# Peptides against a protein of PDB entry 4U39, part 10

Target 1, 302 residues: chain A of PDB entry 4U39
Amino acid sequence: SIKVIGVGGGGNNAVNRMIENEVQGVEYIAVNTDAQALNLSKAEVKMQIGAKLTRGLGAGANPEVGKKAAEESKEQIEEALKGADMVFVTAGMGGGTGTGAAPVIAQIAKDLGALTVGVVTRPFTFEGRKRQLQAAGGISAMKEAVDTLIVIPNDRILEIVDKNTPMLEAFREADNVLRQGVQGISDLIATPGLINLDFADVKTIMSNKGSALMGIGIATGENRAAEAAKKAISSPLLEAAIDGAQGVLMNITGGTNLSLYEVQEAADIVASASDQDVNMIFGSVINENLKDEIVVTVIATG

## One batch from the design tools (peptide; aimed at target 1 S272)

Design b1_p30_8_s2 (made by RFdiffusion4, then SolubleMPNN; from b1_p30_8, 14 letters changed)
Fold by OpenDDE base, seed 5:
Structure b1_p30_8_s2 (fold): chain B 302 residues (1-302), chain A 30 residues (1-30)
Amino acid sequence: as target 1 above (302 residues)
Amino acid sequence: MLKVYEYENGSFVLTGKKSEILAKLKELRE
């Protein structure tokens, strides 16, 4: 089974976006210290952590409180994650609950033997130096607790959106990028009707790989596949080139009109971005909700 | 080793070396 656990406000917002976009083949878990915020989650499984410590009032932007809350609720977290083959831990770093609890939850998942993937955001610079410092500590802890960590630099989102984008919209886009990161992987391995899945292939690419880079491209029109692929490999979300990667996950998602020619064209472009004959997971995914859009997601590991 | 996985909705996943995957995609198109 594949589980997605959203931790804190940002993580739970991302999970809500995943549910709204009908991401299939995964179980959703919402975790928070704030009971009121948790009640707004669309996840089937809702877990309040640190009930004794916080009395449901949240972590007060203190990562230590988030950490202690997760530690208090360790047994509950273990039970919720039990039997998972893979666990996605998603959070917005820089706050209290997400920053503190996400590494603890990730470690619990890893200790249970699940392939543990972190998909987290680094705060915008405008959120202040304190949040940046807290996020750095949380990210460092996540690196030790996960098999693969995708860090989304929120400031890079500002390069993708209009310069006049309101702050609230920038946060919504960050939530959407978190969704895209999880969905880009989950669609490859958890889509209903998959036959003969060998999870060992996924483990080969994602186990003990540390930090990973993610690029996303979206396009429409006659050259949509090539354009989407080019956007993905040159994405502002990539903090470095993917040419040195040891493993690559590629997902091309389109509507029912997605052609094999388009799939090959996109694959050739992404493949050209790496010099080595890397281990690769390549997915061509049909999503009936997509009309003329193609989405290419590239995740480079190692 | 190249592996091919198929989904009921026409989606598919290939696992293996990059070169093997590209070769397979060419084969599928022809």
Scores: peptide ipSAE 0.643, ipTM 0.959, DockQ to the pose 0.872
OpenDDE base, seeds 1, 2, 3, 4: peptide ipSAE 0.639, 0.627, 0.632, 0.635; ipTM 0.958, 0.956, 0.957, 0.958

Design b1_p30_8_s3 (made by RFdiffusion4, then SolubleMPNN; from b1_p30_8, 11 letters changed)
Fold by OpenDDE base, seed 1:
Structure b1_p30_8_s3 (fold): chain B 302 residues (1-302), chain A 30 residues (1-30)
Amino acid sequence: as target 1 above (302 residues)
Amino acid sequence: MLKFYEREDGSFVLVGKKSEILEKLREMRA
C-alpha cells in the first residue's frame, strides 16, 4: 500500500489538493497539531498529534513543538503507517508542525520498512528569514529520515507563474507542485496494471538516494510533447542539472490522444539530459481530464 | 534488465536502463 501523509498546514493543503485532483491508489492521512485546521482536511484518516502538549492549538510556528507533538503521538503514527510499502511525507517547511513533525513521521515510516519519500517545500523568501532558517533545519532532518527527499523551492514557483499572481495563489501553486511531485511518482506505482510494478525496482531507484530534484513541464499544441519535456528538464524547480543523476523517474501524462510518438519524443529529450546510462523508471499515464495538455514530470535522484 | 508493465488503458511503465527504455520505446512505435 501507498500512504500519503500531510503534516501541518502546508502538508494538509497539499493532501487536500491531491484528493481534489483524485490522485488514485493512495491512502491519505492528515496530521496536524491544530485540531481546527485538521477538521478541514478531506483525508479519510485525520490524526491530531501532541494533544497533551498543544491542546489542539497548534505548534505556534515552533518546530520543537511540532517535533515533540509527533514524539508524543509516535504509537498512533506507527499504527497509521503500519503495512505501508511506500510513504510520502509532504509538508511545507518553515512552520511549526510541518517542520518539526515531518522528520519524526518520516523516520517512523522508514523504521517500519516503508520506502519513505519526502516531498516538501522551502518557504518563499517573503515569509521571512526565521521561516527560512527553520525550514533549513527541518529539511536537514528530513534528509536523514527519508530514502528520497524532493525539495521544492517556492521562490522558483514565482518564475513559472504570472508576475501578478497574488500571494495566496502562489501558495496554492506550491500545494499544486507538491501534488505533482507525489502524483508523478504514485501514478507510476499505484495504478493497477496487467502486471503490477515490482516494488523492488522502485526501491532500487529511490532507496537511500538522498536529495532529489524535480522538474515539471506542461505544454499544448503540435509539439506539446517535446515542449513539455524541454520545460521539465529546464524547469526552474530544478536547482541543478539532472546530468549527474544516478536515477531518473519520468512521467509523461496526457489525454486519450497521447501517442507513442509523443511519448518517445519526450523520452528522448529527457534521456538526452543525462550523460550516463542511468537507471530509469519511465511511465506513460493517461488522464482523461487532460484535453490537449501534456505534463512531463522528471525526478532526478542521487 | 528491462521490465515492461502494461495497463488496460494503454498506459505503461518501463523500468531499466535509459538505453533499454529508449530502445523499447522505438520498438513499440514501429
Scores: peptide ipSAE 0.678, ipTM 0.964, DockQ to the pose 0.882
OpenDDE base, seeds 2, 3, 4, 5: peptide ipSAE 0.674, 0.678, 0.677, 0.673; ipTM 0.963, 0.963, 0.963, 0.963

